# Peptides against a protein of PDB entry 1EMU: the designs that were tried, part 12

Target 1, 132 residues: chain A of PDB entry 1EMU
Amino acid sequence: PPYLKWAESLHSLLDDQDGISLFRTFLKQEGCADLLDFWFACTGFRKLEPCDSNEEKRLKLARAIYRKYILDNNGIVSRQTKPATKSFIKGCIMKQLIDPAMFDQAQTEIQATMEENTYPSFLKSDIYLEYT

## One batch from the design tools (peptide; made by RFdiffusion4, then SolubleMPNN)

Design b1_p10_3_s1 (from b1_p10_3, 6 letters changed)
Fold by OpenDDE base, seed 4:
Structure b1_p10_3_s1 (fold): chain B 132 residues (1-132), chain A 10 residues (1-10)
Amino acid sequence: as target 1 above (132 residues)
Amino acid sequence: DEFSKFADEH
């Protein structure tokens, strides 16, 4: 069953709608749901191919991601990303140089946070264990 | 998908 795959790979968990739902519920209880939301925001943003018609929209989205997760000093994402990473993102926003990969390093750092902390904890949680 | 939810808000 899918839940066994979730225990073997965070990627498998995040590729499953049920897995995402349970993991998000767990993260919300831990006050860390933004980790997951940011991760998906980065993934989705990277998939947007730059073109003349979507440049303004991509900039707005990048700004939104930046303001919501990076600029918020009280946010879990901000606390779990390196200063240099946040500075780079800020630079991209300020320069309006919106490369699809501009959030990659931040996403990597947040993914590492999940891999090292919240994901293992999730697998030990009542939410997951009761599902199994 | 998850990103669509975010994008629709902005």
Scores: peptide ipSAE 0.630, ipTM 0.954, DockQ to the pose 0.154
Fold by OpenDDE base, seed 3:
Structure b1_p10_3_s1 (fold): chain B 132 residues (1-132), chain A 10 residues (1-10)
Amino acid sequence: as target 1 above (132 residues)
Amino acid sequence: DEFSKFADEH
């Protein structure tokens, strides 16, 4: 069953809508749902192919991601990303150089945080275990 | 998808 695959890798969990739903519920209870939301924001943003017609929209989205997750020093994403990473993103925003990969390093760092902490905890949670 | 939820808000 899918829930066994979720325990094998975070990737499998994040590829499953039911898995995402349960994991988000868990993260909300832990006060760190922003980790997951940021991860998906980065993934989706990277998939947007730059073109003349969507430049303003991409900039708007990048700014939104920046303001919501990076700029807020009290946020968990900000706390779990390195200063140099955040500075790079800020630079991209200020210069309006919106490369599809501009959030890649931050996403990597947040993914590592999930792999090391919240994902293992999820697999031990009542939410996951009761589902199985 | 998950990103669409975010994008729709901005």
Scores: peptide ipSAE 0.600, ipTM 0.950, DockQ to the pose 0.157
Fold by OpenDDE base, seed 2:
Structure b1_p10_3_s1 (fold): chain B 132 residues (1-132), chain A 10 residues (1-10)
Amino acid sequence: as target 1 above (132 residues)
Amino acid sequence: DEFSKFADEH
């Protein structure tokens, strides 16, 4: 069943709508749902092909991601990303150089945080275990 | 998808 795959890899969990839902519920309980939301924001943003017609929209989205997750010094994403990573993102925003990969390093760092902390905890949680 | 939820808000 899918829930067994969730325990085998974070990727499997994040590729399943039911898995995402349960994991988000757990993360909200832990006060760190922004980790997941940021991860998906980065993934979705990277998939947007830059073109003349969507340049302004992509900039707007990048700014939104930056303001919501990176600029918030009290946020879990900000606390779990390195200063140099955040500075790079800020630079991209300020220079309006919006490469699809501009959030890649930050996403990697947040993914590592989930892999090392919240994901293992989720697999031990009542939310997951009651589902199984 | 998850990103669409975010994008729709901005």
Scores: peptide ipSAE 0.611, ipTM 0.952, DockQ to the pose 0.156
Fold by OpenDDE base, seed 5:
Structure b1_p10_3_s1 (fold): chain B 132 residues (1-132), chain A 10 residues (1-10)
Amino acid sequence: as target 1 above (132 residues)
Amino acid sequence: DEFSKFADEH
């Protein structure tokens, strides 16, 4: 069943709508749902092919991701990303150089945070165990 | 998808 695959890898969990829903519920209880939301924001942003017609929209989205997750010094994403990573993103925003991969390093760092902490905890949570 | 939810808000 899918829930067993979720225990095999975080990727499997994040590729399943039911898994995402349960994991988000868990993360909300832990006060760290922004980790997941940021991860998906980065993934989605990277998939947007830059072109003349969507340049302003991509900039707007990048700014939104930056303001919501990176600029907020009290946010968990900001706390779990390295200063150099945040500075790079800020630089991209200020220069309006919006490469699809501009959030990749931040996403990697947040994914590592999930892999090391929240994901293992989720697999031991009542939310997951009651689902099994 | 998850990103669409975010994108629709911005």
Scores: peptide ipSAE 0.615, ipTM 0.952, DockQ to the pose 0.156

Design b1_p10_3_s2 (from b1_p10_3, 5 letters changed)
Fold by OpenDDE base, seed 2:
Parts: sequence; structure tokens; C-alpha cells
Structure b1_p10_3_s2 (fold): chain B 132 residues (1-132), chain A 10 residues (1-10)
Amino acid sequence: as target 1 above (132 residues)
Amino acid sequence: DEFAQFADNH
């Protein structure tokens, strides 16, 4: 069953809508749902191919991601990303150089946070265990 | 699609 695959890798969990739903519920209870939301924001943003017609929209989205997750010093994403990573993102925003990969390092750091902390905790949670 | 929802709000 899918829930067994979720325990084998975070990737399997994030590739399953039911898994995502349960994991988000868990993260909300832990006050760290922004980790998952940011991860998906980075993935979605990277999939937007740059072109002349979407340049302004991509900049707007990048700025929104930056303001919501990186600039918020009290946010868990900001606390779990390195200063150099946040500075790089800020630089991209200020220079209006919006590469699809501009959030890659931040996403990697947040993914590591989930792998090391919230993902293992989820597998021990009542939410996951009651589902199984 | 989580990002689609985010993008629709911005």
C-alpha cells in the first residue's frame, strides 16, 4: 500500500496526494506547514519556463515567495535557511534576474530540514499511524 | 497543485 512507500522516502510521500494531505495536517499541528508550502512553491516556480510574455508574472511570483518565506525573520523557512542563501535570493529579486533555479539552494536546505526532523516525526505521529 | 493555488493568489 502507498503508506508503506511513504515510510521509505520523503519523495514517495510528496508524490502522493493523500500523503501530502496527511503530512500537511501534521506540519500544521507542529506550526511548520510553511516548510512544505515553500518546497512546493520552489518546485512550481522552477517549472515555469522564462519567456517574454511571462517575465513580469515570474518576477511577481518570485517576489511573493521571497516576501512570504525568506524575508519573514520569524518564519520557520527563514530560520532554516542560511544567510548566504537568503542574500542570494534577495540579490536576484533586487536585480530582477529571475532564473528558474534561483530557489534551488533554499529548497535543498528546507528539504534537508524536513528529512532530518519533521518527516521522521511524521512517521511516528498518531496521524500517520492511525492511517495505517 | 499547491503551486497553482499559490500562483492564483498572486
Scores: peptide ipSAE 0.333, ipTM 0.906, DockQ to the pose 0.152
Fold by OpenDDE base, seed 4:
Structure b1_p10_3_s2 (fold): chain B 132 residues (1-132), chain A 10 residues (1-10)
Amino acid sequence: as target 1 above (132 residues)
Amino acid sequence: DEFAQFADNH
C-alpha cells in the first residue's frame, strides 16, 4: 500500500496526494507547514519555462516566494535556510535575475530539514500510524 | 496543484 512507500522515502510521500495531505496536517500541528508549502513553491517555480511573455509574472512569483518565506525572519523557512542562501535569493530578486533554479539551494536545505526532523516525526505520529 | 493555487494568488 502507498503508506508503506511513504515510509521508504520522503519523495514517495510527496508524490502522493493522500500522503501530502496527511503530512501537511501533521506539519500544521507542528507549526511548520511552511516547509512543505515552500518546497512545493520551489518545485512549481522551477517548472515554469522562462520566456519573454512571462518574465514579469515569474519575477512577481519569485518576489512573492521570497517575501513570504525567506524575508520573514520569524518564519520556519527563514530559520532553516542559511544566511548565504537567503542572501543569494535576495540578490536574484534585487537584480531581477530570475533563473528557474534560483530557489534550488533553499529547497535543498528545507528538504534536508524535513528529512532530518519533520518527516521522521511524521512517521511516528498518530496521524500516520492511525492511517496505517 | 499547490503551486498553481499559489501562483493564482500572486
Scores: peptide ipSAE 0.333, ipTM 0.906, DockQ to the pose 0.150
Fold by OpenDDE base, seed 3:
Structure b1_p10_3_s2 (fold): chain B 132 residues (1-132), chain A 10 residues (1-10)
Amino acid sequence: as target 1 above (132 residues)
Amino acid sequence: DEFAQFADNH
């Protein structure tokens, strides 16, 4: 069943809508849903194909992601990303150089945080265990 | 889609 695949890898969990829903519920209870929201924001942003007509929109989205997750020093995403990574993103925003991959390093670091902490905890949570 | 919801708000 799918829930067993979720326990095999975070990738399997995040590739399943039911898994995402349960994991997000867990993260919200832990006060760290921003980790997942940021992860998906990075993925979605990277998938946007740059073109002349969407340049301004992509910049606005990048700024929104930056301001919501990176600039907020009290946010969990900010606390779990390295200063150099945050500085790079800031630089991209300031220079208005919005490469689709500009959040890749930050996403990697947040993914590692989930792998090391929240994902294992989720697999031991009542939310997951009651689902099984 | 999680990002779609985010994008719709910005």
Scores: peptide ipSAE 0.309, ipTM 0.898, DockQ to the pose 0.156
Fold by OpenDDE base, seed 5:
Structure b1_p10_3_s2 (fold): chain B 132 residues (1-132), chain A 10 residues (1-10)
Amino acid sequence: as target 1 above (132 residues)
Amino acid sequence: DEFAQFADNH
């Protein structure tokens, strides 16, 4: 069943709508749902192919992601991303150099945070265990 | 879609 696959890898969990829903509920209780939201924001942003017609929109989205998750010093994403990573993103925004991969390092760091803490905790949570 | 929801708000 899918819930067993969720326990095998975070990737499997994040590829399942039911898994995402349960994990998000758990993260909200832990006060760190932004980890997941940021992860998906990075994934979605990277999938946007740059072209002349969407340059302004991509810049706006990048700025929004930056302001919501990176610039917020009290946010869990900001706390779990390295200063050099945040500085790089800031530089991209300031220079308006919006490469699809500009959030990749930050996403990697946030994914590592989830792998190390919230994901294992989720598998021990009442939310997950009651579902199984 | 999580990103779609985000994009709709920004």
Scores: peptide ipSAE 0.337, ipTM 0.907, DockQ to the pose 0.156

Design b1_p10_3_s3
Fold by OpenDDE base, seed 4:
Structure b1_p10_3_s3 (fold): chain B 132 residues (1-132), chain A 10 residues (1-10)
Amino acid sequence: as target 1 above (132 residues)
Amino acid sequence: SFFEEFAKNH
């Protein structure tokens, strides 16, 4: 069943809408849902192919992601991303160089945080265990 | 998706 696959890898969990829902619920209870939201924001942003017609929109989205998750020094995403990574993102925003991959390093770092901390905890949570 | 909703709000 899918829930067994969720325990095999975070990737499997994030590929399943039910898994995502349960995991996000868990993260919200832990006060760190922003980790997952940011991860999906990065994924979604990267999928937007740059073109003349969406340049302004992509910039606005990048700014929004930056302001919400990176610039907030008290946010968990900001705390779990390295200064150099945040500085790079800031630079992209300031220079208006909005490469689809501009959040990749940050996403990687947040993914590592989930892999090491929240994902294992989720598998031990009542939310997950009661689902199984 | 979450991102789609996020994008709609910005």
Scores: peptide ipSAE 0.308, ipTM 0.900, DockQ to the pose 0.150
Fold by OpenDDE base, seed 5:
Formats: structure tokens, C-alpha cells, sequence
Structure b1_p10_3_s3 (fold): chain B 132 residues (1-132), chain A 10 residues (1-10)
């Protein structure tokens, strides 16, 4: 069953809508839902191919992601990303150089955070165990 | 998806 695959890798969990839903619920209870939301924001943003017609829209989206997750020093994403990574993102925003991969390093760091603690904790949670 | 919803709001 799919829930067994979820225990094999975070990737498998995030490829399953039911898995995502349960994991996000768990993260919300832990006050860490922004980790997952940011991760998906980065993925979605990277998939937007830049063109002349969507340049302004992509800039607005990048700014929104930056303001919500990176700029807020009290946020979990900001606390779990390295200063150099945040500085790079800020630079992209200020220069309006919006490469699809501009959030890749931040996404990697947040993914590592999830891999190290929240994902393992989820697999030990009542939410996951009761689902099995 | 979450991002699609996020993108719609911005």
C-alpha cells in the first residue's frame, strides 16, 4: 500500500496527495507547515518557464515567496535557511533577475530540515500510525 | 496543487 512507500522516502510521501495531506496536517500541529508550503512553492516556481509574457507575473510570485518565507526572521523557513542563501535570493529580487532555479538552494536546505526531523517524527506520529 | 492556489492569490 502507498503508506509503506511513504516510509521509504520523503519523495514518495510528497508524490502522493493523501501523503501530502496527512504530512501537512502533522506539520501544522507542530507549527512547521511553512516548510512544506515553501517546498512546493519552490517546485511550482521552478516549473514556470520564463517568457516575455509572464515576466511580471514571475517577479510578483518570487517577491511573494521571498516576503512570506525568507524575509520573516521569525519564520521557520528563514531560521532553517543559511544567510548566504537568503542573501542570494534577496539579490535576485532586488536586481529583478528571476531565474527559475533561484530558490533551489533554499529548497534543498528546507528539504534537509524535513528529512532530519519532521519527516521521521511524522512516521512516528499518531496521524501516520493510525492511517496504517 | 498548493502552488497553483498560491499563484492564483498573487
Amino acid sequence: as target 1 above (132 residues)
Amino acid sequence: SFFEEFAKNH
Scores: peptide ipSAE 0.303, ipTM 0.899, DockQ to the pose 0.153
Fold by OpenDDE base, seed 2:
Structure b1_p10_3_s3 (fold): chain B 132 residues (1-132), chain A 10 residues (1-10)
Amino acid sequence: as target 1 above (132 residues)
Amino acid sequence: SFFEEFAKNH
């Protein structure tokens, strides 16, 4: 069953809607659902191909991601991203240089946080174990 | 998706 694959790979967990749902529920209980939401925001943002008709929308989305997750000094994403990474993103926003890959380094750092902390904890959680 | 919902609100 899919839940066995979830225990072997975070990637497998994030490719499964049921896995995502359970993992997000767990993260919410731990007060860190923003880790996953930010990760998906970065992925979704990167998939938007720049064109003349979507420049304004892409800028607004980038600003929203920045303000919600990076600028919030008390947020879990801000605490788990390096100052240089946050400064780079700020620079992109200020200069309005909105490359699809502008959040890649931050996403990598947040993914590492999940791999090292919340993902292992999820596999030991009542939510996951009761599901199995 | 999470991004779709986020994008709808911004």
Scores: peptide ipSAE 0.311, ipTM 0.901, DockQ to the pose 0.155
Fold by OpenDDE base, seed 3:
Structure b1_p10_3_s3 (fold): chain B 132 residues (1-132), chain A 10 residues (1-10)
Amino acid sequence: as target 1 above (132 residues)
Amino acid sequence: SFFEEFAKNH
């Protein structure tokens, strides 16, 4: 069943809507849902193909992601991303150079945080175990 | 998805 695949890899969990829902619920209880939300924000942002007609929209989205997750020094995403990574993103925003991949490094770092901490904890959580 | 909702609001 799918829930067994979720335990095999974070990727499998994040490819399953039911898995995402349960994992996010767990993260909210742990006060760190922003990790997952940011991860999906990065994925969604990268999928937006840049063109002249969506340039302003992409800039607004990038700025919003930056303000919500990177600029907030008290946020968990900010605390779990490296200073150089955050500085790079800031630079992109300030220069208005909005490459689809501008959040890739930050996403990688947040993914590593989930892999090492919240994902293993989720697999030991009541939410997951009761689902199984 | 979360991003879809996020994008709608920004």
Scores: peptide ipSAE 0.282, ipTM 0.892, DockQ to the pose 0.154

Design b1_p10_3_s4 (from b1_p10_3 with F2E A7L)
Fold by OpenDDE base, seed 4:
Structure b1_p10_3_s4 (fold): chain B 132 residues (1-132), chain A 10 residues (1-10)
Amino acid sequence: as target 1 above (132 residues)
Amino acid sequence: SEFEEFLKNH
């Protein structure tokens, strides 16, 4: 069943809508839903191929992601991303050089945070265990 | 999607 796959990898969990829902619920209870939201924001952003018609929209979106998750020093995403990573993102925003991959390093770092902490905890949570 | 929700909220 899918829930067994969720325990095999975070990737499997994030590929399943039910898994995402349960995991997000767990993260929200832990006060760290922003980790997952940011992760998906990065994924979604990267999928937006740059073109002349969407340049401004992509910039605005990048700014929104930056302001919401990176700029907020008290946010969990900001705390779990390295200063150099945040500085790079800031630089992209300031230069208005919005490469689809500009959040990749940050996403990687947040993914690592989930892998190391929240994902294992989720698998031990009542939310997950009661689902199984 | 979570991303779409983000877009909606920001």
Scores: peptide ipSAE 0.102, ipTM 0.806, DockQ to the pose 0.160
Fold by OpenDDE base, seed 5:
Structure b1_p10_3_s4 (fold): chain B 132 residues (1-132), chain A 10 residues (1-10)
Amino acid sequence: as target 1 above (132 residues)
Amino acid sequence: SEFEEFLKNH
């Protein structure tokens, strides 16, 4: 069943709508849902191909992601990303050079945080175990 | 999707 695949990899969990829902619920209870929301924001942003007609919209979206998750030093995403990574993102925003991959390193660092901490904890949680 | 929800909120 799908829930067994969720225990095999975070990738499998995030490819399943039910898995995502349960994991997000768990993260909310732990006060760290922003990790997952940021991860998906990065994925979605990268999928938006740049063109002349969407340049301003992509910039606005990048700014929103930056302000919500990177700029706030009290936020978990900001605390779990490297200073150099945050500085790079800030630079892209300030220069208005919005490459689809501009959040890739930050996404990688947040994914590592989930892999090392919240994902293993989720697999030991009542939310997951009661689902099985 | 979660990204779509993010877009909705911003």
Scores: peptide ipSAE 0.099, ipTM 0.808, DockQ to the pose 0.163
Fold by OpenDDE base, seed 3:
Structure b1_p10_3_s4 (fold): chain B 132 residues (1-132), chain A 10 residues (1-10)
Amino acid sequence: as target 1 above (132 residues)
Amino acid sequence: SEFEEFLKNH
């Protein structure tokens, strides 16, 4: 069943709608839902192919992601991303140079955080175990 | 999706 695949890799978990839902519920209880939300925001942002007609929209979205997750020094995402990474993103925003990959490094760092901490904890959680 | 929800809120 799918839940066994979720235990094999975070990738498998995040490719499954039910897995995502349960994992997010767990993260929310732990006060860490922003990790997953940011991860998906980065993925979604990268998928938006730049063109003349969506330039302003992409900039606004990038700003929103930046303000919500990077600028907030009290946020879990900010605490789990490296200063140089955050500075790079800030630079992109300030210069209005919005490359689809501008959040890639931050996403990688947050993914590593989930892999090392919240994902293993999820597999030990009542939420996951009760589902199995 | 989580991203879609983010778009709705931002």
Scores: peptide ipSAE 0.103, ipTM 0.808, DockQ to the pose 0.163
Fold by OpenDDE base, seed 2:
Structure b1_p10_3_s4 (fold): chain B 132 residues (1-132), chain A 10 residues (1-10)
Amino acid sequence: as target 1 above (132 residues)
Amino acid sequence: SEFEEFLKNH
């Protein structure tokens, strides 16, 4: 069953809608759902191909991601990203240099946080164990 | 998706 694959790989968990739903519910209870939401925001942003017609929209979206997750000093994403990474993103926003990969390093750092902390905890949670 | 939800809220 799919839930066994979730225990073997975070990637497998994030490729399954049911897995995502349960994991997000767990993260919300732990006060850190922003980790997952930011991760998906980065993925979605990177998939947007730059063109003349969507330049303004991409900039607005990048600003929204930055303000929601990076600028908030009390947020879990901000606390789990390195200062140099946050400074780089700020620089991109200020210079309006919105490369599709501008959030890649931040996404990597947040993914590492999930791999090391929240993902293992999820597999020990009542939410996951009761589902199985 | 979570990204789609983010777009709705921002």
Scores: peptide ipSAE 0.094, ipTM 0.808, DockQ to the pose 0.161

Design b1_p10_4_s1 (from b1_p10_4, 4 letters changed)
Fold by OpenDDE base, seed 5:
Structure b1_p10_4_s1 (fold): chain B 132 residues (1-132), chain A 10 residues (1-10)
Amino acid sequence: as target 1 above (132 residues)
Amino acid sequence: SPNTYQPVLE
């Protein structure tokens, strides 16, 4: 069944809508749902290929992601990303150089945080175990 | 609005 695949890799969990729903519920209870929301925000942003018609929209979206997750010093995403990574993103925003991959390093660092902490904890949680 | 963003669960 799918829940066994979820235990094999985080990728399998995040590729399943039921898995995502349960994992996000768990993260909300732990006060760290922003980790997952930021991860998907980065994925969505990268998929928006730059063109003349969406340049302004892409800039505004990048600013929104930056303000929501990176600029918030008390947020979990800010606490789990390296200063150099946050500085790079700030530089991109200020220079208006909005490459589709500008959030890749931050996404990698947040993914590592989930892999090392919240994902293993989820597999030991009552939410996951009661589902099995 | 492009000024605000709500992450989409994929």
Scores: peptide ipSAE 0.038, ipTM 0.712, DockQ to the pose 0.075
Fold by OpenDDE base, seed 1:
Structure b1_p10_4_s1 (fold): chain B 132 residues (1-132), chain A 10 residues (1-10)
Amino acid sequence: as target 1 above (132 residues)
Amino acid sequence: SPNTYQPVLE
């Protein structure tokens, strides 16, 4: 069953809609759902191909992601990303140089945070074990 | 807006 694959890797969990829903519910209870929301925001942003017609929209989206997750120094994402990574993102926003990969390093760092902490905790949680 | 950009999962 899919829930067994979820225990094999975080990647398998994040490729399953039911897994994502259950994991996000767990993260909300732990006060860190922003980790997952940011991760998916980065993925979605990277998939937007830059062109003249969507340049302004991509900039607005990048700004929104930056303000929501990076600029908020009290947020879990900000606390779990390195200063140099946040500074790079800020620089991209200020210079209006919005490369599709501008959030990649931050996404990697947040993924590592989930791998090390919330994902293992999820597999030990009542919500996951009761589901199985 | 940031929370809505998720990949389509099969």
Scores: peptide ipSAE 0.036, ipTM 0.677, DockQ to the pose 0.106
Fold by OpenDDE base, seed 4:
Structure b1_p10_4_s1 (fold): chain B 132 residues (1-132), chain A 10 residues (1-10)
Amino acid sequence: as target 1 above (132 residues)
Amino acid sequence: SPNTYQPVLE
């Protein structure tokens, strides 16, 4: 069953809508749903092919991601990303250099945070265990 | 919103 695959890897969990839903619910209870939301935001942003017609839209989206997750010093994403990573993103925003991969390092760091902390905790949570 | 984009599920 899918829930067994979820326990095998975070990747498997994030490839399953039910898994994502349960994991996000767990994260919300832990006050850290922004980790997952940011992760998906980064993935979605990277998939947007840059072109002349969407340059402004991509910039606005990058700014929104930056403002919501990186700039907010009280946010968990900000706390779990390294200063150099945040500075790089800020630089991209300020310089309007919006490469599709500009959030990759931040996404990696947030993914590592989930791998090391929230994902293992999820597998021990009542939410997951009751689902099994 | 910035978090509305999601990858295609495998």
Scores: peptide ipSAE 0.039, ipTM 0.691, DockQ to the pose 0.101
Fold by OpenDDE base, seed 2:
Structure b1_p10_4_s1 (fold): chain B 132 residues (1-132), chain A 10 residues (1-10)
Amino acid sequence: as target 1 above (132 residues)
Amino acid sequence: SPNTYQPVLE
């Protein structure tokens, strides 16, 4: 069953809508749902190819992601991303250099946070165990 | 639109 694959890798968990739902519920209880929301925001942003017609839209979206997750120094995403990474993102926003990959490093760092902390905890949670 | 950053963005 899919839940066994979820225990094998975070990638498998994040590739399953049921897995995502349960994991997000767990993260909300832990006060860190922003980790997952940011991760998916980065993925969604990277899928938007730059062109003349969507330049302003991409800038606005990048700015929104930056303001919501990076600029908030008290947020869990900000706490779990390195200053240099946040500075780079800020620079992209200020210079309006909005490359699809501009959040990649931040996404990697947040993914590592999940791998090391919340994902293992999820596999030990009542939410996951009751599902199995 | 910070509230739109949901798993559906995958």
Scores: peptide ipSAE 0.034, ipTM 0.691, DockQ to the pose 0.097

